# Peptides against a protein of PDB entry 3ESW: the designs that were tried, part 179

Target 1, 322 residues: chain A of PDB entry 3ESW
Amino acid sequence: NNIDFDSIAKMLLIKYKDFILSKFKKAAPVENIRFQNLVHTNQFAQGVLGQSQHLCTVYDNPSWHSIVLETLDLDLIYKNVDKEFAKDGHAEGENIYTDYLVKELLRYFKQDFFKWCNKPDCNHCGQNTSENMTPLGSQGPNGEESKFNCGTVEIYKCNRCGNITRFPRYNDPIKLLETRKGRCGEWCNLFTLILKSFGLDVRYVWNREDHVWCEYFSNFLNRWVHVDSCEQSFDQPYIYSINWNKKMSYCIAFGKDGVVDVSKRYILQNELPRDQIKEEDLKFLCQFITKRLRYSLNDDEIYQLACRDEQEQIELIRGKTQ

## One batch from the design tools (peptide; made by RFdiffusion4, then SolubleMPNN)

Design b2_p23_2_s2 (from b2_p23_2, 14 letters changed)
Fold by OpenDDE base, seed 3:
Order: sequence, then C-alpha cells, then structure tokens
Structure b2_p23_2_s2 (fold): chain B 322 residues (1-322), chain A 23 residues (1-23)
Amino acid sequence: as target 1 above (322 residues)
Amino acid sequence: DELKKKQEEILQKLLKELEEKIK
C-alpha cells in the first residue's frame, strides 16, 4: 500500500491550520478578567495598551498616505531605486525591489527631506544659530500649536538677540511634513507614515530608554527588518547595544496586526532589569492585544500572520537572522 | 519552555517544507 504522503501532508496542514485558528477565537471570560486586572494594576501594561490604541491604527489613514506621496519627490526616489536595483540585476526576484525602496527612503529622508533638531535656530537671527540657543524649559502648546497634536513646547532664548524661540513637539505627522525637523520621536513618527504610504507592513518600535525606530516586513528576506531613519540604518539591530553600548530593558513593536516584544532582537548586551512587569504577564498582554487586532481578519489572513509570528519567535530565540 | 520552542520550530520548518511541496 503506497502511503500517499501528499494526502497525509495536506491533512496535517488542515489540522494545524484549525489549531492555529482556534487560538485566535474571541477571548475567554477568564482572559478578559486577567487583561483588565493587568492593565488596571500594572502601569507598564497600561502604557503598552495606551500606545497600542494609537500606534497600531494611526498610520492606517489613506488620506495621510496621499498627502505623503504628494509631498515626496517620487521621481527622484524611484529613479534612485531603479538605478540601484539595476546594478545588482534581477536575479534575486521582484521582492528585493522593496528593500531597495526602503534603503532609498532612508537616504532621501535623512539627506534630502528631514532635519535633526537638537536645538532650534533662532527665529530672529535665522539659519545656523542653534548654538546660540539656551533652553528655558517646556510649556504647554498655544492655540495654534494645539491644532497639530502638540503635547509639549520647548522654549529657547537666543544668547545673541535675547528673543524667544518655540520648538513645539508635534505628534501630527502631517505637520511634520511642513516643519521638516525634529528628534527621534518626530523622525520615527513621520518615517513610519512614509513607509506605510508605500503600502509596506511596518511596525513602530518603542524603547523604554528614550529611543524609537521602525521595523518593516521584507518579503525578500521573509522577516522583520530593523529600520532607523535617524541613523539611515537598514537591518542593523545591533547598533544600539553594540555600537552605542546602550543599556536597554524593553523594546516593544506596535503594528496594525500585532504588538510584539522585540527586546531580544535589539538587547544583545548591557540588559537593564526587566522589573516593570512579569515576563509571563507581558507575553500575555502582547498576545491579547494582538488577538484583538486580528478579530476582523479572515481565517487565511489569521493563519498567515500566525505563521509569520511563529517564525519571528524562532528567529528571536535563535539569535540568528534566518 | 526552550524545549517546547524548539519543537515548535521544528514543526514550523516541517510545515513550511510541506507547504512548498504541496504547491
């Protein structure tokens, strides 16, 4: 009796799919109670939930995508992408084109489009006057600044002319398309939107130790790829722990399809105490939020995302990019 | 936990290989 291995394989895959799908059904009452208790009793959990409610959905705005694409020099971007893609040849397949696009967007954003603002220039003295600026502190937004989701305004005094310059910390990424300046928060916020505007699968990564960056899912590499717009960095997750010798405790990725603890990708040495939440509770929290984000998805999409999630978890355990 | 993760890894690899053969 020739064992039909193909039939057995198909049956096993069906059973596995059903098993995976069963995990993504509506949360049981006990899970809801655990979740509610966790977010009410643990400040870190509450913070992760609050961030997920914003970061997982805010960038999925078609009107913003249109504004971004109208603002960028698409002709320059695609010309450069096509040029670099043509050098390496088409042998690696069409999916690699997206990696070239992301690399060019990193270049374009840092070199041509956006500016780092440690201190603002003096509004009176003009360009290249930031060295003359003394911080006076921070205050709330004025009536105009408040229109652009501004939580804080940094106040600076010019040592030369004595005038006050305001540096509003805008959270509206559309306003950042106008201002073209900021720190890691503004850079990551706008760059996340830019990547999303090209139809890419993107996560916002929050680090507890005052840094933020992106990940995008490369179809060519078949994994999440580290992307830092501030550093013009592509696939260099080690830069923080190794190059900067930065101490870190938590890195949490926020995307439309899930919330994931990605600390193992970035915290390679100098790990700070992870004492803000129990590891089991953090794992539960991320899984619970992820499950909620997927409630409206069909079975095939849930299955594909679950396979991707498991592959990522394997990668994070092995400490090697596959 | 590590053993379960390794088992899951092996299972995922096998499933991927099976999916590629069934296509």
Scores: peptide ipSAE 0.018, ipTM 0.493, DockQ to the pose 0.044; fails the geometry check
Fold by OpenDDE base, seed 4:
Structure b2_p23_2_s2 (fold): chain B 322 residues (1-322), chain A 23 residues (1-23)
Amino acid sequence: as target 1 above (322 residues)
Amino acid sequence: DELKKKQEEILQKLLKELEEKIK
């Protein structure tokens, strides 16, 4: 009996695919009850859910993508990408080109486009006057600022001219294309949109300990890649734990296709207590939200994403970035 | 980990089905 190993392998693959797809079927009543109870009883879970409702979908706006692409110096960007790509001896059409694009976008964004704002410049005295600015506190947005999803406005007084300068903390990334300044929140917000505007698979990573960054799915590396616009960092997930010696408890990635606890990628030392939620409940929560986000996808899309998820989970367990 | 347990149960089932087909 010639065992047709190829036929057996195909049957196993089919059964495996069916099994994977079965996980993404409509949630059982018991899962819905568990989810509802979790988000009603656990503040951290509620926060993750709330963030997912915004961060997973807000950047999937074609109108915003057009505005971004019209605003960026694409000629400069692609010129630099092509230059660095050619310098390293790569042929056109290789998946690695996208990695060069992301690296150039990091460079362009930090060096040419966006500005870090610890304190604003004085609106009256002009550029490079932030040193003369004294914080007076924060207030709610005015009528104009409120148009751009502003929750808080930092108020500063110029020690030189005595004038008040407002620093609105805009959450509208399109407004950030105009203002071109902010802190980690504004940087990550706009940079996430920029990456999405190039058609990339991007996640927004929230760290509980007051930092945010991106992940980009590299088709060349076949994994999620750490991307921090503030640091002009590509594939350096260790920078927080090792270089900064930052203490962290949770890193949660939010993307259109899922919510993932990526803490293991970034928390390499100095782990803070993970006491905000039970590990099993966090796992359940992320899986539940992910399942919900994928509800409209076809079986092939679900399967491909599930394979990607499995690879990521293996990576996160092994602690080795290949 | 319930997921690992389920994965293992499915793997065991698949292995058993394979063994039955190889017989």
Scores: peptide ipSAE 0.017, ipTM 0.445, DockQ to the pose 0.084; fails the geometry check
Fold by OpenDDE base, seed 5:
Structure b2_p23_2_s2 (fold): chain B 322 residues (1-322), chain A 23 residues (1-23)
Amino acid sequence: as target 1 above (322 residues)
Amino acid sequence: DELKKKQEEILQKLLKELEEKIK
């Protein structure tokens, strides 16, 4: 019996594709009920849903991409990328160019473009006066600040001149192109948009323990890569758990194509209790939101993304992130 | 181990379905 291995392989592939696609069909009524009950009864689930409604789609704005590209020094960026690529990139193939681009964008953003702002400078006394600033608290935005999706405004008094300085926490990344300062939230927000503006696959990673960063999908490495603009860090997911000795419970990645629990990539030690939601319910929630985000995609796109998701899950289980 | 187990279960189901079709 000449086993036609080629025919068997083709049939396996077809059946596997059909099986994968079946998971992305319209949600069953029972799944919808489970989802609704979960987001109404669990605050953490509601928070994840709320974040997904914003973070998964907000950066997919072509007008914003144009503004970003017009604002950045592209000549400098590409000059530096080309220089580094010319040294080593040709030996590794063309796909590595994007990794060099992301590394240069990290450098450019931290060194040339954006500033860390723990406390603002005094508007009256000028630059390098943040040491004289005393926090008075936070308040809501005024009419002008409200135009730029401002959640809160930190208020500071100058110990030298007595004047009040406002530090609005803008969530509008286009406003951040003007202000060019902030903390981890502003850094990650604008940097996520910057990476998206270059046509890259990017996720926003939220950590429950008050930090945020990005992930970029490297075609060269064929995986999601940790990217922290604050730290100028590329592919160093261990920095929080190991270098900072940070205790963490949840890391959730938000992208256009899905929501993923990436805690296993970053929480390597000192894990805090994961008591905000049942693990099965969190897994269900992320899968359900991901399914909804993919409803408009064709079968081939769904299949490709599902294969990528499976590889990521294998990576997360094996702990192969260096 | 859990993902591998699930992949193995899926693979076994697919193989069984193929065996039934080849029969």
Scores: peptide ipSAE 0.017, ipTM 0.468, DockQ to the pose 0.117
Fold by OpenDDE base, seed 2:
Structure b2_p23_2_s2 (fold): chain B 322 residues (1-322), chain A 23 residues (1-23)
Amino acid sequence: as target 1 above (322 residues)
Amino acid sequence: DELKKKQEEILQKLLKELEEKIK
């Protein structure tokens, strides 16, 4: 009997698809119990869940995307992208255009749009007075600041005029389009929204050791690409571990379609103890949240995302991003 | 090694399911 290898191959592909899809079906009762127990007993797990409830969905707001696109100088941005694409991009096809766009958005955001704020300028003395500012501490938001999802307000006294200046730490990215200043949190928050507003696949990466950045899925490179708005950095995941010699324990990526431990991409040396959760429990947690985020997707979408996930896992294991 | 192991586990599962269907 001639083994019909084509029929066997087709059957294997069907079974593989079914197997993949089976992972994204409704969670078994035992998985739900494990999840509930984990988030109730492990503070790190609870933190990851809490972040996922916000970061995975907050940027999927069409009204916010419109406001962003109306606020940015799109003519300048696309002019610069077209200029850079015309130099080198024509040989590499249309898919590379988006990489040029992200690079220009990084430039535009850092150089033309947003400002780093270590200390605020004195509201009375005016611009370039931050050197005269002494921190007095932090307090809760006032009634006006509370309208813009403000968790804390840093309080500064001017050494020159004695007046108090408030630096509210806004979490509303639309308010950040107005204020146009902040630290890594504000930078990453607004820049994540900006990238999402261009219809890009974006993840928010949280590092336990007080840094945050983005990942963008490049169709040209066919992988997740490191993007740091603070650093104007594209595809430089090594900057933290190598250039900064930063010690890190966890990097977790939050996107609309999943939560992924991306620590292997960024923690190249100086790894801190991963003692906040068991590795198997973290893996379970990320998979469980990812499964929940995909419940409304069709079988083809689930399958495509699962293929993407497996390719990313291969990349992360092989360490060959470059 | 972890990936290979996972791929092998998946492959073995699929092969087993295939064998059960061919039988």
Scores: peptide ipSAE 0.017, ipTM 0.485, DockQ to the pose 0.118

Design b2_p23_2_s4 (from b2_p23_2, 14 letters changed)
Fold by OpenDDE base, seed 2:
Structure b2_p23_2_s4 (fold): chain B 322 residues (1-322), chain A 23 residues (1-23)
Amino acid sequence: as target 1 above (322 residues)
Amino acid sequence: NENKKLQEEILNKLLKELKEKIE
């Protein structure tokens, strides 16, 4: 009996698709109970949920995308992308062009657009006066600052003129298009929106040890690529563990289509204890949130994303992130 | 082409798993 391997293969693919789709159906009552218990009893789980409710959806705002594109020097950006693309002579241009775009956006953002702010300049003394600024502490936002999702305001006194300068920590990325300054939080927040405004698949990566960055899905590389706007870094996930010798415990990626523990991509050495949640509970939590984010998607979209998820998991296990 | 390659990889995985169950 000639086993029709092609027929069997087709049947297996159908069964596999059905199996994958079954995972993304409405959660069973037991899963809902487990989820509710986890987020009510585990502070880390509650934090991940809270972040997912914001970070997974906030950047999917067409009005914000328009404002971003109107604010950036698109002519300069595309001129530079075209220039770099032309140098490498790659004939299969459409997929790799996006990698050049992201690299130029990193350059443009760091060099031409946004500023790092350790301390603000004195509002009275003007530019390059941050060296004269003494921190007095932090306070809540005033009535004007509160309009722009400001959680805290850092207060500084000028040693030269004695005036107070406020550094509001805005979470509104549209306000950051105006202020054009901040630390890793402001950088990553606005840069995530910028990448989204170009129609890219982007994730916001939160590290428990006080850093944040992006990932974008490269169609050319067919994987998630590390992107750090602060460092002008593209595809260098090792910079934290190796170059900075940073100790880390958790890296969680937040995107419109899912929440993923990406710790294995970035924590290459100096791993801190992962004691905030059980590994099985974290895995369950990320899967449960991801499932909820995909409830409105059709079967083909769910299947495509599930295939992408499996490839990422294989990559993370194999450690073959170049 | 990438979807086809992925499908082939999935198929190979499933075939391997099937083989392991038949053995």
Scores: peptide ipSAE 0.019, ipTM 0.529, DockQ to the pose 0.117
Fold by OpenDDE base, seed 3:
Formats: C-alpha cells, sequence, structure tokens
Structure b2_p23_2_s4 (fold): chain B 322 residues (1-322), chain A 23 residues (1-23)
C-alpha cells in the first residue's frame, strides 16, 4: 500500500492552516483578563503597550507618505539604485532591487539629507558653532513647538555670544523633514516613515538602553533585516553588541502587523538582566498585541504573517542570521 | 478505511510534533 505522501502533505497543510488560524481568533475572556492584569501591574508591559499604540499605526499614513515622496530627491535616489541594480541585481532576481533601494536610502539619508545634532548651532552665531554650546537643561515646549508633538526642548547657551538656543525634540516626522536634524530618535522616526513611504514592511526597534533602529522585511533575503539610519547600516545586527560592546536587555520591534521581542537578534554578548518582566509574560504580551493588530485581516493574510513569524522565531533560535 | 486511519494517525502525530516545535 503505497502511502500517498503528497496527499498526506496536502492534508497536513490544510490542518496546519486551520490550527494557525485558530490561534488568531478573538482572545478568550481569560486571555483578556491576563492581559489587563499584566499591563496594570507591570510597568514594562504598560510601556510596551503604550509604544505599540503609537508605533504600530502612526507610520501608516498615506498623506505623510505623499509628503515624504515629494520632499526626497527621488530622481537621484532611483538613479543610484538603478545604477547598482544594473551591475549585480539582474542575475539575482527582481526582489533584490528593494535591498538596493534601502541601501541607497540609507546613503542618501545620512550623506545628503539628515544631520546628526549632538548640540545645536548657535542661532545667533550661525553654522558650525555647536562647540560653543553649553547645555542648561530641558523644558517643556512653547506654543509653537507644541504644534509638532514636542515632548521636551533642550536648552543651550552660547559661550561666545551668551544667547539661548532651543533644540526641540520633535516627534512629528513631518516637522523633521523641515528641521532635518536630530539624534537617534529623530533619525529612526523619520527614516521609518521614509521606508514606509516606499511601501516597505518596516518595524521600529526600541532598545531599552537608549537606542532605536529599524528592521525591513527583505523579500529577496526572505527575512527581517537590520537597518540603522544613524550608522548607514544594512544587515549588521551585531554592531551594537560586538562593535560597540553595548550592554543591552531588551529589543522590541513594533510594526503594523505585530510586536516582536527581537532581543536575540541583537543581544549577542554583554546581556543585561532581563528583570523587568517575566519571559512568559513578555511572550504573552507580544503575542496578544500582535493578535489584536491582525483582527481585521483575512485568513490568507493571517496565515502568511504567521508563517513569517515562525520563520523568524526559527532564525532567532538557531542564531544563524548570516 | 485502514489506509485512511493510518494517514490520520500519521497526520495527527506530525501535527503534534509541529505544535511542539512552534510552541
Amino acid sequence: as target 1 above (322 residues)
Amino acid sequence: NENKKLQEEILNKLLKELKEKIE
């Protein structure tokens, strides 16, 4: 009796799909209670939830995408992408074009578009005067600054002229298209929006130890790829733990389709204690938020995303990134 | 009928193993 392995495989896939879909049904009352208790009792969980409510949805704004695309030098960007793609890309398939696009956007953003601002230039003395600036502290936004989702304003005094310069920490990425300067927060915020404006699958990665970056889902590589706009870095998740010798405890990725603990991708050594939440509770929290983000998706979309999630989890367990 | 039962048993075993790897 020849076992029809093809028939068995088909049946397995059907049952597997049904099983996966069953996991993404509306949360049971017990899960809702667990979730509510967790976010009420655990500050870290509350923080993750709060971030998810913003970061998972804020960049899915078509009007912002249009403004971004109108602001960038698209002719230059695509010229450079086409040039690099013509050299190597045709042999490797069409999906690699998007990797070249992201690499060019990293170059363009760092080299041509945005500036690092450790200290602002003096508003009175002009350009290249940041060395003369002394921090006085931080304060709340004024009436104008508050229009652009500004949580804090850093205040600096010029040692040369004595004038005060304000450095608003804007969270409005559209305002950042105008100011074109900031630190890791502003860089990652605007760059996340830029990548989203090209229709890419992007996650915002929050590190508890005061750094932020992106992940891009490469269709060519069929995985999430580390992207750091500050470092002009593509697919170098090791740079923090190895190159910087940075100590880290948590890296959480926030995207429109889910929240994922990606700590295993980036924390390769010098791991700090993960004492802010129980590992089981963090796993539950991320899964619960992810389920909520997917409630409106159809069965095929849910299944495809679930398959992607499983592949990522396998990758993270095996430690075989590259 | 026997082949179908065997296929179902194999499938259930594979599903269980798959669940254990995914959970």
Scores: peptide ipSAE 0.021, ipTM 0.473, DockQ to the pose 0.540
Fold by OpenDDE base, seed 5:
Order: structure tokens, then C-alpha cells, then sequence
Structure b2_p23_2_s4 (fold): chain B 322 residues (1-322), chain A 23 residues (1-23)
């Protein structure tokens, strides 16, 4: 009996596609109840949900993309990308160009565009006066600062002139295009928008232990790639656990197409207790939010993303066994 | 070769998941 392997393969693919698509159907009542109970009873879950409501969608703003592209020195950026791409030749295919673009954007952002601000310079004394600044604490935004999604303003007094300098912690990335300074939060926020403005698939990664970075989906590498604008780092997920010897418990990635626990990519040693939520509940939460984010997508888009998700999960499992 | 191996592993995982669901 000549087993028609081709027919079997086709049938299996159809059944598999249907199976995958079934996971992204409207949530069952029981799943909705579980979700509501989880976010109501677990603060960590509520925090993840709250972050997802902002971070998964805020960067998908065409108006912001236009403003970003108008603000950046695109001629310089593309000149540098073209130069680096030309060195390696076309042997690696067209998809590698995007990796060069991201690397140049990292360089450009850190070296030419944005500034780290531990303490602000004195508004009266001018540049390079941050050493003279004493923190007085934090307060709410004033009327002007409130226009730019500012939750907190750090207050500093100059030891030299005695004047007060305000350092608003703006969450509006368009305002950050003007101020061009901040800490990891401002860096990651604006850099995420920058990458999105080039039409890239980007996730915002939140670490519970007070750091944030990006992931970029490389079509060349066919995986999510660690990107830290503060460190000008590309594909170095180990820098926190190994180089910094940072202790971490959770890393959660937020993108337009999903929320993913990426802790396994970054927490290689010195893992802190994961006691904020049950592992099964966190997995459920991320899947549930992801399902909601994909609700408007067609079957082919859902299937493609699901395949990508499975590839990532395999990668994350393998990384633990190395 | 690595990409093919990955594809095979994905396929095997998928087949296993499919089998578990059909059962």
C-alpha cells in the first residue's frame, strides 16, 4: 500500500493550522474569568496588563513615525549603513541590511543624538555642571510639564548658584526628541519609537529589577535580537547576568503582536525568586494578552505569528540547556 | 544544516502536539 505521504503531509498541515488558529479564537468564558480574577488578585499581573495597554500600542503612531524620521539625520544614518553593508558584500542577502541599520541606529542614538542624564546640568550655570547638583526629591509635574505625559519631576539645587533645576521624567517620546536626555527609561522609550519608525518589529523589554531595553526581530537571523540603546548593544543578552552580574527575576517583552516572558533569554545566572506570580498564571496571562492583541488579524497573520512564537519558545528552551 | 535541524525539531514538536490533541 503506497502511503501517499504528500497527501498525509498536506492534511497534517491543514489540521495543524486549524489547531493553531483555534488557540486564537475568542476566549472562552472560563478563560475570561481566570484572566479577570488573576489581574484583580495579583499585583504583578495587573502591572503586566497595565504596561501592555500602553507599550503594545503606543509606538504604532504614524504621526510620531513621521516626526521621528524628520528629526533624525537620515542621510548620515543611511550613509553609514551603506558603508558597513558594502564591506560585507551582498553575500548574506538583503535581510542583513536591517541588522546594519539597527546597529547604526544604536551608534547614532548613543553617540550623536541622545545623552545620559544622571543629574541635570544647572539651568543657570550651563553645561557640565551636573556635579554641582544636589537632589532635593521629586514632585508632580507643573502645567507645562503635564502636557508631555510627565509623572514625576526630579528637583535639584545647584550648590554653586543655589538655583533650582527641574528634571521632568517625560514619557512622551516626542518630547524626548527635543530634550534628548534621560536615563534607561527615556532611552528605551524613544529608541523603541525610533526603531518602529523604520517599520521594524520591536518589543519593549521590562525588567523588574529597574532596567529596560528593546528587542528587534531580525529577518536575517530569523529571531528576536537583544537591543540596548544605553549600552549600544546588539545581540548581547548576556550583558546583564554575566557582565553586570545583575540579579533578575522577570523580563517581559511588550510588542504590538504579543506579550512574552523573555526571562530565559536574559537571566542566565543569579536568578532571583520568581515569587510574584505562579509560572502557569504568568504564562496564561501573556498568552491571553497576546490573543487579545491578535484579535483583528487574519488567519494567515495569526498563523505566521504563531509559528514565530513557537520558534522563539524553542530558542528559549535551548538556551537553558547550553 | 542548523536551519533544517531547527525545522525538523519544530515539525516534530508540532506533530507531537497535534498527536496529543487528536488523541
Amino acid sequence: as target 1 above (322 residues)
Amino acid sequence: NENKKLQEEILNKLLKELKEKIE
Scores: peptide ipSAE 0.020, ipTM 0.525, DockQ to the pose 0.058; fails the geometry check
Fold by OpenDDE base, seed 4:
Structure b2_p23_2_s4 (fold): chain B 322 residues (1-322), chain A 23 residues (1-23)
Amino acid sequence: as target 1 above (322 residues)
Amino acid sequence: NENKKLQEEILNKLLKELKEKIE
């Protein structure tokens, strides 16, 4: 009896699809109870949930995308992308073009557009005066600063002229298009929006140890790619653990389609204790939030995303960034 | 469509490997 392997494969695929889709059905009452208990009893879980409520959806704003695209020098960006793309002998229409775009956006953002701000320049003395600035502390936003989702304002005094300069820590990425300065938070916030504005699948990665970066899904590489705007880094997930020798415990990626513990991608050495939540509870939490984010998607979209998730999990387990 | 193809490829590979073990 010639086992019709093709027929068996098709049957297995159907059953597998049904099985995958079954995982994304409405949460059982027991799962809801577990979720509620977890977020009420575990501060880390509550934090992850809170971040997901913002980071997973905030960048999916078409109005913001338009403002971004109107603000960026698209002619320069695409000129440089086309130049580098042509230099490497790629044909037009290849999925790899998007990788070149992201690389140019990293370059453009760091070199031409945005500025790192350890200390602000003196508003009175002008550019390159940050060396003269003494921190006086932090305060709440004023009425104007509050319009731009500002939680904290750093206050500096100029040692030269004695004037006070305010450095608002804006969380409104549209305001950051104007100010064009910040630290890792502002960089990652605006850069995440920039990538989203080009129609890319992007995740915001939060590290518990006070760093943030992006991931984008490369259709060419068929995986999530590390992107750090501060470092102009593309596909270098090792930079934190290896190059910086950074100690880390958790890296969590937040995207429109899910929340994923990506710690295994970035924590290659010097792992700190993961004592904030049980591993099984974190896995459950991320899956639960992901399931909720996908609730409105059709079966084909759910299935495609589930396939990506599985590939990512395999990648994370094998530690082989191909 | 690409993910479906990839799953199909993985399944086909697994089926091939299973076939080779059963033979």
Scores: peptide ipSAE 0.016, ipTM 0.438, DockQ to the pose 0.043; fails the geometry check

